# Ledger of designs, part 49: peptides against a protein of PDB entry 4ASU

Target 1, 270 residues: chain A of PDB entry 4ASU
Amino acid sequence: ATLKDITRRLKSIKNIQKITKSMKMVAAAKYARAERELKPARVYGVGSLALYEKADIKTPEDKKKHLIIGVSSDRGLCGAIHSSVAKQMKSEAANLAAAGKEVKIIGVGDKIRSILHRTHSDQFLVTFKEVGRRPPTFGDASVIALELLNSGYEFDEGSIIFNRFRSVISYKTEEKPIFSLDTISSAESMSIYDDIDADVLRNYQEYSLANIIYYSLKESTTSEQSARMTAMDNASKNASEMIDKLTLTFNRTRQAVITKELIEIISGAA
Target 2, 83 residues: chain B of PDB entry 4ASU
Amino acid sequence: FTFASPTQVFFNSANVRQVDVPTQTGAFGILAAHVPTLQVLRPGLVVVHAEDGTTSKYFVSSGSVTVNADSSVQLLAEEAVTL

## One batch from the design tools (peptide; aimed at target 2 R42 S61)

Design b2_p20_5_s1 (made by RFdiffusion4, then SolubleMPNN; from b2_p20_5, 10 letters changed)
Fold by OpenDDE base, seed 1:
Structure b2_p20_5_s1 (fold): chain B 270 residues (1-270), chain C 83 residues (1-83), chain A 20 residues (1-20)
Amino acid sequence: as target 1 above (270 residues)
Amino acid sequence: as target 2 above (83 residues)
Amino acid sequence: AAAAAARQAALEALRKAAAR
């Protein structure tokens, strides 16, 4: 490589490093907010899931319609955040298909569709776009819940798949159940909840769906911002190491050129 | 007893004597060892009676209350404020 | 319609209370 080529590469990598450092700072600010907002959202969301855990709601084996909701965002440069969700969605869809179930998919965030389009396009009901530009609100979750309920797909059971936040360096892709009103109403374990009005149960279930979606969005957002911060830090470090290596190569190449020119002058071969 | 909104937690796995909630059918008092039930909240007043006799009042917009067989209670409001 | 109006009025009351 000529001195000119090395200099061009150095300039390019230095520019990338500036961008990745700036993106790290933006991700760090968003992460700090997301983590604060996740604390109450987790209590709220786990509280909404408590019924399904306590009642041990089971879907009968003869029930064939299963809904998978994959939760991520539209935004890249966050490591394995999208691919982890998509991988678990694929695994779940394959397992359900092998069990003779019909599978439909909802994607929250455009990245899910981008990954699964070739292999699962026919299973998609809807994809929600514009996810991840702003922190998700309960209103956003309610819109998603409403669209699901209005989709006309009468699922028996579903799976919401999202990245649960563990720490600044760790997330885990998890699944939580969602149930149809009919599945809840017919569950033997719900018999202990006597004298529940059918309209009350419907309203309760619609609210619960919005709650679970909201919770999943908050977990996903916190995980994503953390992973993006880490990815941008790693990119910045890798760029720094490459700058150092190229700077050494530049210095060595420069000295070799000078030495060659001096030898040509001294030898009279010029 | 857990009482939360999407943005705020008021009680997290606390022991309380009684919780009065506004339901669509009227006021509902949840005592210790209440039978399992599900209710939907209407806009109104929540009153939490602590074991020490302290009472706290909240206004809620909408939401749900769940009483489980293990006497655990989840009060989830879309919006809630202390009064 | 009446339930939606009651909810809206309650949300406005909550916002007023939270702003104090």
Scores: peptide ipSAE 0.036, ipTM 0.882, DockQ to the pose 0.085
OpenDDE base, seeds 2, 3, 4, 5: peptide ipSAE 0.007, 0.024, 0.035, 0.033; ipTM 0.847, 0.883, 0.887, 0.889

Design b2_p20_5_s2 (made by RFdiffusion4, then SolubleMPNN; from b2_p20_5, 6 letters changed)
Fold by OpenDDE base, seed 5:
Structure b2_p20_5_s2 (fold): chain B 270 residues (1-270), chain C 83 residues (1-83), chain A 20 residues (1-20)
Amino acid sequence: as target 1 above (270 residues)
Amino acid sequence: as target 2 above (83 residues)
Amino acid sequence: AEEQARLEAARAALERAAAR
């Protein structure tokens, strides 16, 4: 490589490093907000899941329709965030298919579709795009819940798959159940609850679904921003190391050029 | 007793004497050992009676309330404000 | 749009840097 080539490469990597540092800072700010907003969202979402845990709602084995909701975003450069969710979705879909279930998929965020569209295109009902540009709101979750309920797909049971935030350096892909209105209304374990009006139960289920989606979005967002911050930090460090290596190469190449020029001068003067 | 909105937690696994909630069918009081039930909130006043005799008032929008067999209660409002 | 273009440029730059 010529000195000019090395210089060009150095300039390019320095520009990349500036971008990755800037992205790290943006991700850090978004992470700090997401973590703060996750605290109440977790209490709210876990509170909504409490019924399903306490009632131990079971779907009869004769029920065949299963919905998988994968929660991520549209945005890349966040390590294994999307691939982790997609891997879990694939595993779940395969297990359910082996059990003789019909599986349909909803992707929250375009990255799920981007990973799964070739292998699972026929199983996709809908993909929600424009996820991750702004922090998710309860309104966003309600829109997703409403679209799901109005999709015309009569699922019996489902799974929502998302990354739960553990710490700034750790997330875990988790699954939570979702149930259809019919499954909840017919569940034997619900018999201990007073006679609930069908309209009340429907409305309750709509809130429950929106609550769980909201919770999953908040967990996913916090995990994603943390992972992006880490990924951008690593990219910035890798760029720094490459700059150092190329700088050494530049210095060595420069000395070699000078030596060659001196030899040519000495040989031409003889 | 857990009372939260998506953005704020008011009570988290707290012990309370009574919670009055506005439901679509009317307001009812949740006492200790209340029978398990599910209800949907209407816009209105939530009144929390603490064990110490203090009373706190909140305005809630829509949402849900769950009373479980283990006497745990989840009051989940879409929006809630302290009064 | 500008943030997305910057992110896309950063992605493309990182992918080019990783491929080298």
Scores: peptide ipSAE 0.011, ipTM 0.848, DockQ to the pose 0.014
OpenDDE base, seeds 1, 2, 3, 4: peptide ipSAE 0.005, 0.000, 0.007, 0.010; ipTM 0.815, 0.828, 0.824, 0.826; seed 2 fails the geometry check

Design b2_p20_5_s3 (made by RFdiffusion4, then SolubleMPNN; from b2_p20_5, 10 letters changed)
Fold by OpenDDE base, seed 5:
Order: structure tokens, then sequence, then C-alpha cells
Structure b2_p20_5_s3 (fold): chain B 270 residues (1-270), chain C 83 residues (1-83), chain A 20 residues (1-20)
């Protein structure tokens, strides 16, 4: 490589490093906010799931329609965040298909579609875009919930797949159940909740769906920002190491050029 | 007893004497050993009666309340403010 | 419609109360 080539590469990598450092700081700020906002959201979301855990709602085996909601975002540069969700979605879809279930997919965030479109395009009902630019709100979750409920797809049971935040260095892809109104209303384990007005139960289920979506979005966002911060830190470190290596190469190449020029002068070949 | 909005937690697995909630079917008091029920909140006043005899008041916009067989209660408001 | 209007009015009142 010429000195010019090395210099060009150094300049390029230094610019990339500046970008990755900036992105790290932005991700860190977003992470700190997301983690703070996740605390109440987790209590709220886990509280909404408490019914389903305590009632142990079982879907009859004859029920065939299953919905998979994959939660991620539109934004890249966050390590394995999207691929982890997509992997779990693929596994779940395959298991359900093997069990003779009809599977439909909803993607929250365009990255799910980007990964799964080739293999699962026929199973996609809808993909929600513009996810991850701003922190998710309960309003955003409600819009997703309403669109799902109005989609005309009469699922019996479903699963929402998202990355649960553990720590700044760890997330886990998890699945939580979602149930249709009919599944809840017909569940034997719900008999202790009898004499509930059908309209009340419908409205309750709408809240429940919005609640779990909101929770999943908050977990996903926190996990994503943390993973992005880590990815950008790693990229910045790798860039630093490459800069150091190229600087050494530059110095060696420069000495070799000088030596060659001196030899040419001494030999009269210049 | 858990009482939360998406953005704020008021009670998290707390013991309380009574919670008065505004539901679409009417306001009711949740006491110890209340029968399991699911209700939807209407806009209105939530009153939490603590074991020490103190009362806290909240306004809620909408949401749900769940009373489980194990006497656990989840009051989940879309929006809530302390009064 | 009436329930939604009541919800919106409540949300506005909550926002005003939270802003104080």
Amino acid sequence: as target 1 above (270 residues)
Amino acid sequence: as target 2 above (83 residues)
Amino acid sequence: AAAEAARQAALEALREAAAR
C-alpha cells in the first residue's frame, strides 16, 4: 500500500470512529431514559400478565389459529437484537406448523420483515413501521393493539416475542402469551371470574393486549439501546486498534520509502 | 395490591385495607378476600385505604382492575394522578 | 362515542393536573 492509501484509510477509519463514538453517546442517553421508563412499564405489564399466569388459561387443542407478534424496531446497528427475535419467531412458527396450527405473523418494526420476508411472506398480516425513532408510548401500543383487533384475523391464541432487558450487557428473547376474547371467555379456568359482562370482558382484553404490547416495546427498546451502545463501543474500540495498526504500518512504509529514495540517489538510478 | 400506570407505580404488591375503584358498572370497594372479578375503569376517583388508616386519592382516566382468587389485585390505569 | 368523549375529557383533566 502506498503512503497515500494508508493515509486515506486512516482518515476514513477516524471518521467512522467519530461517528461510532457519537452514536454510542446517543444510545447511552436513550438507554438511560429507556431503563428509567422501563421500571414502571414492567410493573404495569407484568401486572397485566398476572391474570393469564394465575388463571392458567389453556387453549383447546382443536383451536388452530395462532398469531405471532415479533417486537423489534426499524433501526440497525444493535447487535443480535433483531436476529434473536426472528430466530425465536422462526422456531415458534415451525413448532406450531408441526402441530398443525395455522400461523400468522405481525412484525413490530421493519427489521422483522426484512429478515423473514423471503421465508414467511405469506404468513405476514402486517408490519408496523417507524418503530424505534422515539420512545414507545402507550398510545403507540394502543394503535398496534387496535389494528390487530381490527385486522379480521380471528386468532385463538398467540405469542408476543421480544427481548427482555436484564442488564446493560444482557437481554433475553422471551415469549408471552396473548389470547383472543373467545379463548378467555371459554376458558374453564376463568370460571371463578364468571358473571362478567361481555362488553366489559372485551374492553378488558383490549387493555390487556395494549398493556402487553406496551410492556414488550419498553423491554425491547431498553434492550436495543443497551445493545446499540455496546455495539458502538466495540466498533469504536476496533476502529482505535485499526488506527494504531495502520499508524505503525504508515511509519514502516514511510521509512521504507525514504530508504528506497536514498538508495536511488546513491545509485544514480533516480 | 398493585396500582400502576404505564409511567408511574403507586403501589407494588402492597397490603392495603380497601381500594375503591370507579368501574363502568359502578364504583365498588375491594376488600380482603373479595371475590375474583375483572372490571374496566371509568374515569373517576380511586381511593386507597391503607392499613394504618390513611387514605390516598387518585384520579384515573381508564384501565382495568383484576381481583384474583389469591386476593392479589392489579389496578392498571392508562393515566393516573395523585390528588 | 360518549365514553370516548368522557375519556378524552378525563385525559385532558389529567394532563392539566399533572402540569400543575
Scores: peptide ipSAE 0.040, ipTM 0.874, DockQ to the pose 0.088
OpenDDE base, seeds 1, 2, 3, 4: peptide ipSAE 0.000, 0.008, 0.040, 0.006; ipTM 0.816, 0.840, 0.876, 0.835

Design b2_p20_5_s4 (made by RFdiffusion4, then SolubleMPNN; from b2_p20_5, 7 letters changed; failed a check: too like the target's own chain)
Amino acid sequence: AAAAAAAEAARAALREAAAR

Design b2_p20_6 (made by RFdiffusion4)
Pose (drawn by RFdiffusion4):
Structure b2_p20_6 (pose): chain A 181 residues (1-270 with 5 gaps), chain B 83 residues (1-83), chain P 20 residues (1-20)
Amino acid sequence: ATLKDITRRLKSIKNIQKITKSMKMVAAAKYARAERELKPARVYGVGLIIGVSSDRGLCGAIHSSVAIIGVGDKIRSILTFKEVGRRPPTFGDASVIALELSIIFNRFRSVISYKTEYSLANIIYYSLKESTTSEQSARMTAMDNASKNASEMIDKLTLTFNRTRQAVITKELIEIISGAA
Amino acid sequence: as target 2 above (83 residues)
Amino acid sequence: AELEEQIEEAEEELEEREAE
């Protein structure tokens, strides 16, 4: 309730809002990179339960929608392949998955809507390239919604700060008048 | 005729005369009228004879060549670089 | 290096085919 507590909390939530907004544009830039590389990947990959995701969270209902194997550390987290999503998926990564050894992944449509031999590694590559494009655009909205929630929180606290600031001024003033009187 | 690597796409549904291709057993020159077959590649060159008579030369490390029941061929390699 | 050697071998095979 003290001004010091409110000033500290404002700076704390502002830090979260700046970071979540900073990841909205990052997901927007990385999504643009992912879609640019999806066009040649879709024309390349045309011709057992495999779950395709990533280690990196904060992407909304992507890991929860997909429901030994299992690519993406967050899919094993419910009940394996690790270290994906930090860097764009290469064909070599799809090759290692095939080397260690009917498939579930998120297909890219737009920014809002989604759906859940040598040839076998091409399907894994097709799923990896589709998944990261889906993972990034969903994260663009997840951090956009978080930036909205943190801003609404700052507005509520600013109104509290103005009430407390007025209450402190009047209290100090009363202590002066009474001390005089 | 479709030729693509994971990185870049060279030909998108040609419309081409013939394509020389490296295969595990020697080499195969795929004409417009060729039997439906499924083949696997080896380290070798790919020569693309364009419809206007010109030539295109690329290199292939590995992959697959697929010629369907119709007049359609899809050639895909892990890496294809010039030169 | 290995990729350059494979390209040189593929060029020699292409020259032999043209010679035939």

Design b2_p20_6_s1 (made by RFdiffusion4, then SolubleMPNN; from b2_p20_6, 7 letters changed)
Fold by OpenDDE base, seed 2:
Structure b2_p20_6_s1 (fold): chain B 270 residues (1-270), chain C 83 residues (1-83), chain A 20 residues (1-20)
Amino acid sequence: as target 1 above (270 residues)
Amino acid sequence: as target 2 above (83 residues)
Amino acid sequence: SELLRQLEEALKELEKREAE
């Protein structure tokens, strides 16, 4: 490599490093906020799931329609955040299909579709875009829930797949159940609950869905920002190492060039 | 008893004596060993009666309340403020 | 978006070079 080539590469990598450092800082700030906001959101979301856990709602085997909701975002450069969700979605879809279920998919965040569009395009109902630039709000979750409920797809059971935040260095892709109104209303385990008005139950389920989506978004966001922060930090470090290596190469090459020139001068060749 | 909004937790797995909730079908009090039920909140006052005799009041906008067979209660409000 | 794409590509290249 010529000195010119090395210099060009150095400049490029230095620029990349500046960008990755900046992105790290941005991600760090967003992570800090997300983590704070996740605390109450987790209590809220877990609370919403309590019924399903306690009632042990089961979907009859004859019910075949299953909805998979994958939760991530539109933004990349966050390690395996999106691929982890997509991987689990694929696995779940395959398992359900093998069990004779009809599977439809909703993607929250464009990255899900980006990963799955070739293999699962026919199964997608809708993809929600513009996710991840701002912190998700309950309003956002409500909109998603409403659109889902109005999609016309009458699922029996569903799965929401998202990354649960564990720590700044760890997340886990998890699945939580979603049940249709009909499934809940017909569940034998729900018989212990007092006579619930159908309208009440419908409204309840709407809140439940919104709650769970909100929760998943908050978990996902926190996980994503943390992962991005780590990824950008690693990228910055890698860039730094490469800069060091290239700098050494530059110096060696420069010395070689100088030596060559000196030899030419001494030899009279130049 | 768990009482939370998306942005704030008021009670987390706490033991309380009674919780009065405003539901669309009418306000009712949740006592110990209340029968399992699901309700939707209407805008109104939530009153939490603690075991120590203290009473806390909250305004909620909407949401849900779940009373489970194990006496666990989840009060989840979209918006809630302490009064 | 374009910047992010470029950055992703650049990062991939960096990763490849590190593996060498």
Scores: peptide ipSAE 0.029, ipTM 0.859, DockQ to the pose 0.007
OpenDDE base, seeds 1, 3, 4, 5: peptide ipSAE 0.027, 0.027, 0.028, 0.028; ipTM 0.857, 0.859, 0.872, 0.858; seed 5 fails the geometry check

Design b2_p20_6_s2 (made by RFdiffusion4, then SolubleMPNN; from b2_p20_6, 8 letters changed)
Fold by OpenDDE base, seed 5:
Structure b2_p20_6_s2 (fold): chain B 270 residues (1-270), chain C 83 residues (1-83), chain A 20 residues (1-20)
Amino acid sequence: as target 1 above (270 residues)
Amino acid sequence: as target 2 above (83 residues)
Amino acid sequence: EELERQLREAEEELARRLAA
């Protein structure tokens, strides 16, 4: 490699390092906000799921329609955030198919579609884009819930898959159940809940879906920002190591060029 | 008793004496060992009566309330403010 | 988006260079 080539590479890597450091700082700011907003969102979301856990709602085995909602975002450079969700979605879809279930998929965030398009394109109902630029709001979750309910796909049960935040250095891909109105209304375990009007139950279910989607978005966002910080830090370190290596190569090459020039001067071959 | 909005937690697994909630079918009081029920909130006043006798008032916009068989209660409002 | 594209390209280039 010529000195010119090495210099060009050094300049390029230094620029990358500057960008990755900047992105780390941006991710850190977004993470701090996301973590603060996750605290109440978790209580809210877990509270919404309490009914399903306590009532132990079961879907009859003869019911075949299953919905998978994968929650991620549109933005990359966050390590395995998207691939982890996609992997879990694939696993769940395969297990359900093996059990004779019909599976449809909703992707929250464009990255889910990009990963699963080739293998699962026919199973996608809808993909929500423009996710991750701004912190998710309850309004956003309500829109997603409404579109799901209006999709025309009459699922019996479903799964929402998202990354749960554990710490700044750890997340876990989790699955939570979602149920259709029909499944809830027909569940034997719901018989203990007295005086539930059909309209009330419908409205309740709409809130429940919006609540769990909102919760999943907040968990996903916090996980994503923490993962991005780590990814950008790693990228910055890798760039630093490469800069050091190339600098050594540059110095060696420069010395070789100088030596060659000196030999040419001494030998009179110039 | 859990009472939260998407952005704020007011009560988290707390023990309370009574919670008055505004529902679409009317306002009702949730006492200890209330029968399990699901309701949707209408805009109105939530009153929480603590075991120590203190009363807190909140305005809620909409949401849901769940009373479970184990006497746990989840009051989830879209928006809520302390009065 | 353009910055992200540039970063991805740079990462890919870095990966290629590291593999090389």
Scores: peptide ipSAE 0.021, ipTM 0.861, DockQ to the pose 0.007
OpenDDE base, seeds 1, 2, 3, 4: peptide ipSAE 0.006, 0.019, 0.019, 0.020; ipTM 0.820, 0.861, 0.855, 0.864

Design b2_p20_6_s3 (made by RFdiffusion4, then SolubleMPNN; from b2_p20_6, 8 letters changed)
Fold by OpenDDE base, seed 4:
Structure b2_p20_6_s3 (fold): chain B 270 residues (1-270), chain C 83 residues (1-83), chain A 20 residues (1-20)
Amino acid sequence: as target 1 above (270 residues)
Amino acid sequence: as target 2 above (83 residues)
Amino acid sequence: SELEEQLRRSLEELEERLAA
């Protein structure tokens, strides 16, 4: 490698390091905000899921339509955030297919589609783009919920898959159930709630779906920002190590060039 | 008793004496050992009566109320403010 | 963004070189 090549590479890596450091700071700021906003969102979301946990809603085996909602974002450079969700989606889809279920997929965030499009294109109903630029709002969740409910796909049961935030260094891909209105209304375990008006139940289900989506978005966002912060930190450190290595190589190469020039001068072979 | 909006928690698994909620089917009071029910909120006032006799008032926009068999209650409002 | 994709590629290359 020539001195010029090494210098060019050094400059490139130094620039990358500056970018990764900047991205780390941005991710850190977004993480701090996301974590603060996750606290109430978690209480809200877990509260919404309480019914399903307590009622132990079971979908009849003869019901074949299953919806998988994968929650991530449009933005990369966040470690295994997207691949983790996609992996679990693939696993779930395969398991359901093996059980004779019809599986349809919704991707929240373009990265899910990017990963699964080749293998699961026929199963995709819709992909929601423009996710991750701004913190998710309940309005965003409501839009997704509404579009899902209006998609015309009459699922019986579904799974929402997202990364649950544990700590700044840890997340876990989790699955939560979603149920159709028909499944909820027909569930035997719901008998203790029998005097519920059909319209009330429909509205309740709409809120429930929006609530769960909102919760998943908040968990996903917090996990993503934390993972990005870590990824950018690692990238910055790796860049630093490479800069050091290349600097040493540069110095050695420079010395070799000087030595060669000196030998040429001394030998008269100019 | 859990009362929260997407952005704020007012009560988290708290013991309260009574919660008055505005629902689409009418306002009702949730007491101890209330029968299980699912309701949808209408815009209106939520009144929480604490065990110590303190009364707190909130305005809610929309949302849901769940009363479970175990007497747990989830009041989830899209928007809520303390009054 | 295009920049993010370029950065990703650069980072992947960097990781490959460091692993090697």
Scores: peptide ipSAE 0.029, ipTM 0.881, DockQ to the pose 0.008
OpenDDE base, seeds 1, 2, 3, 5: peptide ipSAE 0.029, 0.029, 0.028, 0.028; ipTM 0.884, 0.878, 0.878, 0.880

Design b2_p20_6_s4 (made by RFdiffusion4, then SolubleMPNN; from b2_p20_6, 11 letters changed)
Fold by OpenDDE base, seed 3:
Structure b2_p20_6_s4 (fold): chain B 270 residues (1-270), chain C 83 residues (1-83), chain A 20 residues (1-20)
Amino acid sequence: as target 1 above (270 residues)
Amino acid sequence: as target 2 above (83 residues)
Amino acid sequence: SALEEALEAALREEAERLAA
């Protein structure tokens, strides 16, 4: 490589390092906010899931329609955040298909679609874009919930797959169940709940779905920002190491060029 | 007893004496060992009676309330403010 | 963003170079 080539590469990597450092700081700020907002969201979301855990709602085996909701975002550079969700979605879809169930997929965030489009395009109902630019709100979750309910796909059971935040350096891809109104209304375990009006139950389920989606978005966002912060830090370190290596190469190459020029001068071969 | 909005937690697994909630079917009080039920909140006042005798009032916009067989209660409001 | 994509591409390329 010529000195010019090395210099160009050095400049490029230095610029990348500046960008990654900046992105790290941005991710750190977003992470701090996301973590603060996750605290109440987790209580809220876990509270919404309490019914399903306590009632042990089971879907009859003859029911074949299953909905998978994958939660991520539109933005990359966050390590294995998207691939982890996609991997679990693929696994779940394959397991359900093997069990003879019909599977439809909803992607929250464009990255899910990007990963699964080639293999699962026919199973996608809808993909929600513009996720991850701003912190998710309950309004956003409500919109997603409403669109799901109005999609015309009469699922019996579903799974929402998202990254649960553990710590700044750890997340875990998890799955939570979602149930249709019909599945809940027909569940034997629900018999202990006193005379629930059909309208009340419908509204309750709408809130429940929105609540779970909101919770998943908050977990996902926090996980993503922490992962991005780590990824950008690693990228910055890698860039630094590369800069050092290239600088050494530059210096060696420069000395070689100088030596060659000196030899040419001394030998009169110029 | 858990009472939360998406953005704020008011009670987290707390023991309370009674919670009065505004539901679409009418206001009702949730006491210890209340029968399991699911209700939807209407805009109105939530009154929490603590075991120590203190009473707290909240305004909620909408949401849900769940009373489980184990006497756990989840009050989840879309929006809630302390009064 | 186009910048993020470009950055991802650049980082991948560099990672591949480092792995080789």
Scores: peptide ipSAE 0.031, ipTM 0.871, DockQ to the pose 0.007
OpenDDE base, seeds 1, 2, 4, 5: peptide ipSAE 0.025, 0.025, 0.029, 0.025; ipTM 0.863, 0.862, 0.876, 0.879; seed 1 fails the geometry check

Design b2_p20_7 (made by RFdiffusion4)
Pose (drawn by RFdiffusion4):
Structure b2_p20_7 (pose): chain A 181 residues (1-270 with 5 gaps), chain B 83 residues (1-83), chain P 20 residues (1-20)
Amino acid sequence: ATLKDITRRLKSIKNIQKITKSMKMVAAAKYARAERELKPARVYGVGLIIGVSSDRGLCGAIHSSVAIIGVGDKIRSILTFKEVGRRPPTFGDASVIALELSIIFNRFRSVISYKTEYSLANIIYYSLKESTTSEQSARMTAMDNASKNASEMIDKLTLTFNRTRQAVITKELIEIISGAA
Amino acid sequence: as target 2 above (83 residues)
Amino acid sequence: TLEELKERGEEANELLEAAA
């Protein structure tokens, strides 16, 4: 309730809002990179339960939608392949998955809507390239919604800060008048 | 005729005369009228004879060539670089 | 560069032959 507590809380939530807004544009830039590389990947990959995701969270209902194997550390987290999503998926990564050894992944449509031999590694590569494009755009909206929630929180606290600031001024003033009187 | 690597796409549904291709057994030159076959590649060159008579030379490390029941061929390699 | 590509291609063919 003290001004010091409110000033500390404002700076704390402002830090979260700046970070979440900073990841909205990052997901927007990384999504643009992912879609640019999806066009040649879609024309490349055309011709057992495999779950395709990533280690990196904060992407909304992507890991929860997909429901030994299992690519993406967050899919094993419910009940394996680790270290994906930090860097764009290469064909070599799809090859290692095939080397260690009917498939579930998120297919890219737009920014809002989604759906859940040598040839076998090409399907894994097709899923990896589709998945990261899906993971990034969903994260773009997840951090956009978080930036909205943190801003609404700052507005509510600013109104509290103005009430407390007025209440401190009047209290100090009363202590002066009474001390005089 | 479709030729693509994971990185870049060279031909998108040609519309081409013939394509020389490296295969595990020697080499195969795929004409417009070729038998339906499924083949796997080896380290070798790919020569693309364009419809206007010109030539295109690339290199292939590995992959697969697929010619279907119709006049359609899809050639895909892990890496294809010039030169 | 061509030698590296030939080595990668020979490794990939050995893997396919072993899988067969």

